# Ledger of designs, part 193: peptides against a protein of PDB entry 2Q3Z

Target 1, 272 residues: chain A of PDB entry 2Q3Z
Amino acid sequence: YVLTQQGFIYQGSAKFIKNIPWNFGQFEDGILDICLILLDVNPKFLKNAGRDCSRRSSPVYVGRVVSGMVNCNDDQGVLLGRWDNNYGDGVSPMSWIGSVDILRRWKNHGCQRVKYGQCWVFAAVACTVLRCLGIPTRVVTNYNSAHDQNSNLLIEYFRNEFGEIQGDKSEMIWNFHCWVESWMTRPDLQPGYEGWQALDPTPQEKSEGTYCCGPVPVRAIKEGDLSTKYDAPFVFAEVNADVVDWIQQDDGSVHKSINRSLIVGLKISTKS
Target 2, 254 residues: chain A of PDB entry 2Q3Z as posed
Amino acid sequence: YVLTQQGFIYQGSAKFIKNIPWNFGQFQDGILDICLILLDVNPKFLKNAGRDCSRRSSPVYVGRVGSGMVNCNDDQGVLLGRWDNNYGDGVSPMSWIGSVDILRRWKNHGCQRVKYGQCWVFAAVACTVLRCLGIPTRVVTNYNSAHDSNLLIEYFRNSEMIWNFHCWVESWMTRPDLQPGYEGWQALDPTPQEKSEGTYCCGPVPVRAIKEGDLSTKYDAPFVFAEVNADVVDWIQKSINRSLIVGLKISTKS

## One batch from the design tools (peptide; made by RFdiffusion4, then SolubleMPNN)

Design b2_p28_1_s4 (from b2_p28_1, 17 letters changed)
Fold by OpenDDE base, seed 1:
Structure b2_p28_1_s4 (fold): chain B 272 residues (1-272), chain A 28 residues (1-28)
Amino acid sequence: as target 1 above (272 residues)
Amino acid sequence: SAEEEARKKLAEERRKQGLEQRRIGEPL
């Protein structure tokens, strides 16, 4: 995982799996230096450089910093997310073929946000950075990936008697979502949670006030241990959330329907 | 390098295609 510079990222849908080639390029000239700059502009370094540097030996700490810094939310991070097809003032997320161009653009423009990213772009850049820093990392694609916004492990829709969605659709299920898994020990947790840890650099929800997610043991998610730091409920919901339709009838009664027809979560881990 | 030139060419082609491609990772 650390040694592979070229790979594929899975995309599309559960029914129509696609992939794109991606150049991670972690060993290309200047990329390591850019990754170090990324660490040196993070909010924790700016607040207390000595404390930040003393913690860089921890993959847990570094992983969480990278998760936050790959997006430009809250900081001088790398990528600005956009999903509305209005990319005329930047580069379409679909146009990227590797992390190297993105990281070089970020650095060369004075650590200004690169326009634009979506989930696989965030994940791929995070993968490059973590690999540069010696952390074994892979990109993961999850089909029918849930985004729970209220930490109840449900995707909730409110519908009228005609089945029409009422109000703003806040919670959603992505056709696919990408994040990374990194291999590390977890000395900050109980024994048995070493191994793959999920990290999500796509700015979906705030964790401890910052748009970051993880690291959380993949084992904890699999076993349903939602008490495990960091962000276990959110990552659990991405792969296991139930869809609930709240149907209001003419009489004002509300009925709960659990939709089991849409299976949330089909995770594919990359081999390279 | 030949590899770098090939990547630059591919990037340019993808940038052109990206102008016509719809977003992915859309909510269901």
Scores: peptide ipSAE 0.029, ipTM 0.644, DockQ to the pose 0.140
Fold by OpenDDE base, seed 5:
Structure b2_p28_1_s4 (fold): chain B 272 residues (1-272), chain A 28 residues (1-28)
Amino acid sequence: as target 1 above (272 residues)
Amino acid sequence: SAEEEARKKLAEERRKQGLEQRRIGEPL
């Protein structure tokens, strides 16, 4: 989880699992220097360099900074996300084969955002950076991954009397989503939450005003301890949200049904 | 370098495979 530079990222769907080879390249020439630049351009460093540097010995602190800096939302981060198939002014997310080229492009263009990323690209770059900084990290894929936008632990679909889905489908279930898990102690929490911590660098929801997510103990998610920092409700919803169908009748009445046939979440951890 | 050429070849092969982006799942 630290020494391997080549690995695989799982993709596809729960029924049709696929993988791609990925060059993490955390020990390639100049990559450590780029990771240090990433830390030196983060908003916390720019606000107070001495305070930021004093906290870089904490994997919890560094993990949260990296989660925010891998995306370019709110800062000089590495990647711009895009999902609309319009990639003509950049590189398609599907074209990347490793983190090294992305990080080098970012640095060589004066820390300008690289176009474009999706979840596995964000996760893979975060994995490279965290490994480079000495934090044991793996990429995780979750199939049927929920995106809860209103923090109610529900994925809600609105339908008319004919069963047709209405509205912009703001809340959704992805065929797959990728994030990272990092191994660290949690001295900022009660005992027993050491081990794997989930971090999500894909810009989905804001945490404390910044597009970042985690670290949150995988154990807390498994046990349903939603009070655990950081972002436990969001990560919990990704792997175990309830799906609700709202049916509006002509008379304006609304009926609620829970779709018990749809299973949210099938998490697969990588070995390399 | 031989490594750069190998990376370029792999990138071209992956593009030809038609990798799928993340998609929205509909409720069942």
Scores: peptide ipSAE 0.029, ipTM 0.653, DockQ to the pose 0.284
Fold by OpenDDE base, seed 3:
Structure b2_p28_1_s4 (fold): chain B 272 residues (1-272), chain A 28 residues (1-28)
Amino acid sequence: as target 1 above (272 residues)
Amino acid sequence: SAEEEARKKLAEERRKQGLEQRRIGEPL
């Protein structure tokens, strides 16, 4: 989880699992220096360097900073996300083979955002940075991953009388989503929440005004403790949201139905 | 360098394999 530089990232779908090899490269030349630059350009450092530096001994603090800085939303972060298959002015997310090239490009272009990333790219870069900083970290893939946008733990679809989905799918279920889990103590929580913590660097929802997510104890998600910081309801919904269909009838009536055919969440954790 | 060429080749092969992007799941 710290020493392994080569690994695999799981992709595809629950029915058709795929993987790609990935070079994390946390021990390659200059990568540690780039990770330190990432910390030194974060908004908290720019606001108050002394306060930021005093908190860098906390993996909780550092993990949250890294989850925000791996994406370029709100800051001078590493990667710009794009999902519309229009990558002509950058590098396709599918073309990356490791984190090292991404981090070097970011630094060499004056900390300008690298085009482009998707979830596994964000997760892999975060994994590299966290490992480089001495935090045991693994990439996680979740199949049928929900994106709850209104914090109700539901994915809601509107359907016509024929069962066809109507309107824009504001809330969505991804075929797969990737994030990271990092091993750390949680002195800021009640006893028993030490261990794996979920962190999500893909810009999906804002947490305390910034596109970041976690750390949240994997145990808290498993036990359904949604009061646990950070972002427990969002991460819980990713792995266990209920799907609700709102079926409109010709008479204007609406019927609420729980969709039992679509099961949200199938998490695979990597061993390296 | 030979390493850069190998990286470019591997990246191109991955692109050609049609690696699937994140897609919206269809509820049944």
Scores: peptide ipSAE 0.082, ipTM 0.723, DockQ to the pose 0.341
Fold by OpenDDE base, seed 4:
Structure b2_p28_1_s4 (fold): chain B 272 residues (1-272), chain A 28 residues (1-28)
Amino acid sequence: as target 1 above (272 residues)
Amino acid sequence: SAEEEARKKLAEERRKQGLEQRRIGEPL
């Protein structure tokens, strides 16, 4: 989880699981220096360098900073996300084969955001950075991954009388989504929440005003303890949301139906 | 560059293999 520089990232769909090779390269020349630059350009450092530096001994703090800085939302972060298959002004997310090239491009262009990433790219870069900083980290893939946009632990689809999804209003389930899990103690929580902590660097929802997510104990998610910081409800929904269909009839009536055919969540954790 | 073209080809193959992240219900 720290020493392995090459690994695999799981992608595809729940029915057709595939993987790609990925070079994390956390020990390649200059990568640690780039990770330190990443920390030194984060909003918390820019606001109060002394306070930020004093907190870097906490993997909880560092993990949260990294989750925010891997995306370029709200800051001078590394990657710009794009999902519309229009990548002509940058690099397709599917072109990347490792984190090193991305990080070097970011640094070499004056910490300008790299175009483009999707979930596995965000996760892989975060994994590299966290490993560089000595935090045991693995990439996780979740198939049929929910994106709860209104914090109700539901994915809601609006459908017409024919069952057709009304696209612009429907919430999102990804065919797959990737994030990271990092091993750390949680002295900021009650005993028993040490171990794997979920962190999501893909800019999906704001947490405390910033596009970041976690760390949240994997145990808390498993046990349904949504009170644990950080972002337990959101991460819980990614793997456990129920799907609801709102079916509008011609007469304007709306029927609520629980969609039992679409099961959210099939999580695969990497072993390296 | 040759490397850039190779990356473009790789990206296209990965797209065809369904490795792009997308919403459920969207075509491959």
Scores: peptide ipSAE 0.571, ipTM 0.917, DockQ to the pose 0.631

Design b2_p28_6_s1 (from b2_p28_6, 9 letters changed)
Fold by OpenDDE base, seed 2:
Structure b2_p28_6_s1 (fold): chain B 272 residues (1-272), chain A 28 residues (1-28)
Amino acid sequence: as target 1 above (272 residues)
Amino acid sequence: SEKEKEELLEKLNEQMSPGVANEIEKKL
């Protein structure tokens, strides 16, 4: 979790699980220095360097900063996400084989965003950075992963009487999604929430005004404690959202139905 | 063909909606 430089990341679908080799490379030359630059260009440091530096001993604080800085949303972060298969002005997310090249490109181009990433790329870079900073971290893949956009713990589809999805066909569920889990104590929470904490660096929803997510205790998610900071409802929904169909009838009436055929969440944690 | 199956499997390595993924899976 700290020492392993090579590993695997799970991709594909629940029915067609695939792993890819990934070079995390946290001990390669210059990578730690790049991780420190990442901290020194974060918005909190730029606003108040002394306050930011005083908090870097907290893995909770650092984890949250890293989750925000791995994406380039809102800051000079590392990666720009793209999902539309138009990667001609950058590198295809599928072409990356490790975090090292990404981090080096980012630094060498004056902390300009690297094009492009998707969830596993974000997660892998976050994993590298957190490991560099001494935080035990692993990549997690969740199949049928929900993206709750309105904080209601539901994925809602509008359907006609024939069951056809109406409106924007943008499903709020990924075939798979990746994030990281980091091991840390949680002195800011009640006892018992030490251990694995979920962090999601993929820019999906804003947390306290920044595209970041977590840390939230994996235990809190398992127990359904949605009051636990940070972002427990969002992370809970990723792995356990209910799917609801709003069925429109010809008379204009709407019927609410729980969709039991679409099951959200199949989490695979890496062992390295 | 085997090549076509490999191409379809590679497509599943991208993030997509379950609906799109299911359409790819039906071809496998």
Scores: peptide ipSAE 0.326, ipTM 0.873, DockQ to the pose 0.591
Fold by OpenDDE base, seed 1:
Structure b2_p28_6_s1 (fold): chain B 272 residues (1-272), chain A 28 residues (1-28)
Amino acid sequence: as target 1 above (272 residues)
Amino acid sequence: SEKEKEELLEKLNEQMSPGVANEIEKKL
C-alpha cells in the first residue's frame, strides 16, 4: 500500500465495472514536500500551529485533516469538485491520470484549488497524501453509493401516482463513489476497532463544520455501530441505505414503499 | 457501433444518478 505508486481505480456502474490506471506517485520528487505544505495550510494549523503539529503523530488526526484538505471546501484545499460536465475553465475530472500532476498544480499555483475533481480524483489524491505521510491507504469504490443528507439512513424519493420522481432530488445514489481506507490504530475508541478506517475526501456532508469524513472503523460499519466516530452513520448509509419511495395518491394520501429495485452498496477494496 | 458503445461506457466513468446511468446502460 505505502510502497505502491501505480495502481487501478474502479469506476463505472455495478453492471459495467471499469478500472483505470492511476499514478499515485507518493515517492516522486517534491510530492512529500507538497503533502507537508498541505498540512501547514490546514485550518487547524492556521488556528493553532503548536496544537496541530503536536497531533500530527496521530494517524486519526492526520487522516481527518487530509480528508478535509483534499477538497477545497472551507479551506485552501487541493481540488474543486464539479459534476455538471462544464469543465472548460479547468481540467475535466476524467482527464487526470495521476495524483502527482494535481498536487504539483496545486502547489505551483500558490495552493489554489485545482479544477476539477470527482470522487475518484479526491480519493486518489487523498490516497497519495496519506501514503506520503506513512499511512497505509487504499482507494475503495462503492457502486450504487448513497448520499444521505438528513442522517436517517434512507434515500427518499417522492413520486406521483405514476411513479415519476417529484421535487428536488436532494438525496441521491451515485452510480459509483470512491473514498479511501487507511490502516491505523484507534486508541480513541474501544479495543477492536484498529485496522482499516474509512475516510472520504469528496465534499458531500459537513462533519464538525468541515467538509470531511472519517476516520471510521470499517469494522464499525460492518457491525452497525453507528455511534463510532467519525461519521459512522454517513458512511454506513453510503453502503447500506434503504431506498424509500413516498408515493402520493390521487386522494392526497402518501404511501411509503421500500424500493427493492435500488440496492445500495457494492464495495470493492483495491489491493493497490 | 463499437465506437458508440465505447463513448457510452466512458460516460459511465463519471458520477451520475441511477436514472441517468440506467438510461446509458439501456443503450449498451
Scores: peptide ipSAE 0.307, ipTM 0.865, DockQ to the pose 0.595
Fold by OpenDDE base, seed 3:
Structure b2_p28_6_s1 (fold): chain B 272 residues (1-272), chain A 28 residues (1-28)
Amino acid sequence: as target 1 above (272 residues)
Amino acid sequence: SEKEKEELLEKLNEQMSPGVANEIEKKL
């Protein structure tokens, strides 16, 4: 997890799983220095350098900082996300083959955001940075991954009598989504939550005012402990959200139906 | 063709909604 520089990332759909090779390159020349620069340009360091530095011994703290800094939302972070297939003014997310070029571009352009990333690019860069900092980390892919935007643990669709989706499609399920899991102790939690912690660097929802997510114990998600910091409800929903259809009838009545055909969550953890 | 199948599979490597993904999958 720390020593492996080459790995695979899973993409596609649950029915059509694909893996791509990825160069994490955490031991490449200058990459550690870039990771340290990433820490030194984070908003918490800029606000109070002494306090930020004093907390860098905590993998919980560092993990949360990295989750926020891999995306360029709210800060001088590494990557700008884009999903509209208009990548002409940058690099297509599908063109990246490793984290090293991304990090070097970011640093060499004065910590200017790199265009562009999607979930696996964010996750892979976060994995590289965390590994550089000595935190065992792996990329995770979740197929049929929910994005809960209203914190109700549901994905809600409005449908007409013919089953066609109506209205705002703000809440969605991704064909796949990637994040990272990092191994750490959790002295800030009750005993038993040490181990793998989920961190999501893709800018989806704000956590405490910043586009970051986690760390949250994988065990807490598995056991349904939604009170566990950080962001347990959001991460739980990514893998366990129920899908609800609000079916409109011709008479104006609305029927609530649980959609059992659209199952959220099929998680694959990488070995590298 | 195998080429057309490969092109459809490559489209699934981007993040998309289940509806769009299902439409692609039906063609595979």
Scores: peptide ipSAE 0.314, ipTM 0.871, DockQ to the pose 0.584
Fold by OpenDDE base, seed 4:
Structure b2_p28_6_s1 (fold): chain B 272 residues (1-272), chain A 28 residues (1-28)
Amino acid sequence: as target 1 above (272 residues)
Amino acid sequence: SEKEKEELLEKLNEQMSPGVANEIEKKL
């Protein structure tokens, strides 16, 4: 998890699983320096350098910082996400074959956001950075991954009488989503939550005002402990949300139906 | 064709809604 520089990332759909080779390259020349720059440009460092540096011994703290800094939404972070197939002014997310080029581009352009990333790119870069910082990390793919925007543990679709989805698809299920799991102790939690912690660097929801997610114990998600820091409800929903259809009838009434055909969550954890 | 299949599979490597994914999958 720390020593492997080459690996695979799973993409596609639950029915059509595909893996791609990825160069994490955490030991390539200059990558550690770039990871340190990433830490030194984070908002917490800029606010109070001494306090930030004093907390870098905590993988919990560092993991949360990295999850925020891999995306550029609130800071001088690494990647700008884009999902609309308009990549002409940058690099298509599908064109990346490793984290090293992304990190080098970011640094070489004065920590300017790199265009563009999607979930696996965010996850892969986070994995590289975390590994470089000595935190055992793996990329995780979840098929039929929910994005719960209102923290109700539901994905809600509004449908007409013909079953067609109406309105903005703000709440959605991704065909797949990627994040990372990092191995760490959780001295900030009750005993038993050491081990794999989920971190999500894809900018989906704000956590404490920043587009970051986790770390949250994988055990807490498995056991349904939604009170566990950080962001347990969101991560839980990614893998366990129920789908609800709000079906508009001819008379304008709305019927609530549980959609049992859309099963959220099929998680694959990588070994490298 | 195998080429068309590969192109469709490549499209699934982007994040998308289940509806869009299903339409691609039906063609595979």
Scores: peptide ipSAE 0.310, ipTM 0.866, DockQ to the pose 0.589

Design b2_p28_6_s2 (from b2_p28_6, 12 letters changed)
Fold by OpenDDE base, seed 4:
Structure b2_p28_6_s2 (fold): chain B 272 residues (1-272), chain A 28 residues (1-28)
Amino acid sequence: as target 1 above (272 residues)
Amino acid sequence: SKKEKEELLNKLNEQMSPGEAAELEKKL
């Protein structure tokens, strides 16, 4: 998990799973220096350098910082996300073959955001940075991944009488989503939550005012302990949300229906 | 064709809604 510089990332759909080769390159020349720059430009360092540096011995703290800094939301982070197929003013997310070029571009352009990333790009860059910092990390793919925006553990679709989705598609299920899992102890939690911790660097929801997510124990998610910091409800929903259809009838009434055909969550963890 | 299938699979490797994915999958 720390030593492997090349690996695979899973993409596609649950029916059409595809892996792509990815160069994480955590030991390539200059990558460690870039990771240190990433830490030194984070908002917490800029606010109080001494306090930030004193906390860098904690993989919990560092993981959360990296989760926030891999995206350019709220800070001088690495990647700008884009999902609208308009990539002409940058690099298509599909064009990346490794994290090294992304990190080098970020540094070489004065820590300006790199265009563009999607979930696997965010996850892969986070994986590189965390590995570079000595934190065992793997990329995780979740098929039929829910994005719960209102923390109710539901994906809610508003539908007309014909079953067509109405309104903004703000809450959605992705065909797939990628994040990372990092191995760490959790001295900040009750015993038993050591091990794999989920971190999500894709800017989906704000956690404590910043687009970051985790670390949250994978065990807590499996056991349904939603009180566990950080961001347990959100990560739980990604893999376990129920889908609800709000169906408008001809008379203007709304009927609530549980959609059992849309099953959220099929998580695949990499071994590299 | 093989090329068309590869193009569809490449599109499916981007994040999208289940509906969009399903439409692509029907063509595969």
Scores: peptide ipSAE 0.394, ipTM 0.897, DockQ to the pose 0.596
Fold by OpenDDE base, seed 5:
Structure b2_p28_6_s2 (fold): chain B 272 residues (1-272), chain A 28 residues (1-28)
Amino acid sequence: as target 1 above (272 residues)
Amino acid sequence: SKKEKEELLNKLNEQMSPGEAAELEKKL
């Protein structure tokens, strides 16, 4: 979880699982220096350097900073996400084979955002950075992963009488989604929440005004403790959300139906 | 063909909706 530089990331669908090789490269030349630059350009450092540096001994604090800084939303972060197949002005997310080239490009271009990433790219870069900083970290893939936008633990689809989805598809289920789990103690929580913590660097929802997610104890998610910081409801929904169809009738009435055919969550944790 | 199947599998490695994924899977 710290020493392995070469690994695999799971992609595809629940029916067609694919492993891709990935070079995390956390011990390659200059990568640690780039990780330190990432910390030194984060908004909390720029606001109060002394306070930020004093907190870098906390993997909870560092994990949350890295989650925010791997994406370029709200800051000088590493990656710009894109999902529309228009990658001509950058690098296709599917073209990356490791974190090292991404991090080097980011640094070499004056900490300008690298184009482009999707979930596994965000997760892999976060994994590299966290490992560089001595935090045991693994990439996790969740198939049929929910993106809850309104914090109701539901994925809601509006459908016409013919079953066709109406409106925007803002709330959705991904065929797969990747994030990271990091091993750390949680002195900021009650005893028993030490261990694996979920962190999601893909910019999906804002947490305390910034596109970041976690750390949240995997145990809290498993036990349904949604009061646990950080972002327990969102991460819980990624793996456990229920799907609801709102079916519009000809008379303008709306019928609520639980969609039992769309099952959210099939999590695969890597061994390295 | 084998090539067409590989192309479909490669597309399935991108993030997409369950509906889009299911359509690709039906072609495999």
Scores: peptide ipSAE 0.307, ipTM 0.860, DockQ to the pose 0.576
Fold by OpenDDE base, seed 3:
Structure b2_p28_6_s2 (fold): chain B 272 residues (1-272), chain A 28 residues (1-28)
Amino acid sequence: as target 1 above (272 residues)
Amino acid sequence: SKKEKEELLNKLNEQMSPGEAAELEKKL
């Protein structure tokens, strides 16, 4: 995980899985220095350098900082997300073939946000940075990935009598979503939560006021321990949310139905 | 055609809703 510089990222849908080659390039010249710059421009360092530096021995702390700094939300982070197919003033997310060019562009332009990223780009850059910092990390793809916005572990759709989705589609299931898993001990938790920790650098929801997510033990998600820091309910929902349809009838009545045809979560972990 | 199928698959590699993905998949 730390030593692999080239790998694959999974995209597409559950029915049409595609892998793309990706150059993580964590050992390429200057990349480690850029990762250190990323740490030195984070809001916690700018607020109190001594305190931030004293905590960099913790992969839990560093992982959470990196999750926040890979996106440019709230800070001088690396990537600006965009999903509306309007990429003319930057680089299309689909054009990237590796993390190295992104990180070099970010640094060379005075730590200005790079345009543009989507989930796999965020995840891949985070993977590169974490590997540079000596944290074993892999990219994960989850098909039919839920984005729970109201922390109820549900994706709720309003439907008419014909089954057509009505109203605000604020809650979304993505065809796929990517994040990272990092291997670390969790001395801040009860015993048994060491191992793979989920981190999500894609700006989806705020955690403690910042667009970051994790680290949360993969074991906690598997066992349904939603009290485990950080962001267990959100990550749990990404892979396990139930889908509920509120069906409006012609008479104005509303029927609640569990949608069993739309299954959330099919996770693939990469080996590189 | 092979080219048309490749273009559809490329679109499917972007993030979208299940409904949008399903419409693309019907064409594949």
Scores: peptide ipSAE 0.375, ipTM 0.891, DockQ to the pose 0.570
Fold by OpenDDE base, seed 2:
Structure b2_p28_6_s2 (fold): chain B 272 residues (1-272), chain A 28 residues (1-28)
Amino acid sequence: as target 1 above (272 residues)
Amino acid sequence: SKKEKEELLNKLNEQMSPGEAAELEKKL
């Protein structure tokens, strides 16, 4: 989890699972220095360097900073996400083979955002950074991963009487999504929530005003304890959201139906 | 063809909706 520099990331769909080799490269030359630069350009450091530095001994704090800084939303973060197949002005997310080139490009271009990433790229870079900082971390893939946008633990579709989805609302479920799990103690929580903590560096929803997510105890998600910081409802929904269809009838009435055919969540954790 | 299948599999490795993924899967 800290020493492994090469690994695999799972992609594809639940029916067509694929792994790709990935070079995390946390011990390659200059990578630690780049990770330190990442910390030194984070908004919290820029606001109050002394306070930020005093908190860097906390893997909870550092994990949350890294989840925010791996994406370029809100800050001088590493990666710009893109999902529309228009990658001509950058690098296709599918072309990356490791975190090292991404981090080097970011640093060498004056901490300008690297184009482009998708979930596994964000997760992999976060994994590299966290490992560099001594935090045991692994990449996780979840198939049929929900993106809850309104914190109701539901994915809601509006359908006509024929069952056709109405409106230009994108499906709030991914074929797959990747994030990281990091091992840490949680002195800020009740006893028993030490261990693996989920962190999601893909910019999906804002947490406390920043595109970041976690850390949240994997145990809390498993047990349905949504009161645990950080972002338990969001991470819970990624793996457990229910799908609801709102069916409009000819008379203008709306019928609520639970969609049992769309099953959210099939999580695969890596061994390293 | 083998090439076409590889292209479809490569597309499936991008993030997309389950509906989009299902359409690709039907071609495999």
Scores: peptide ipSAE 0.396, ipTM 0.896, DockQ to the pose 0.585

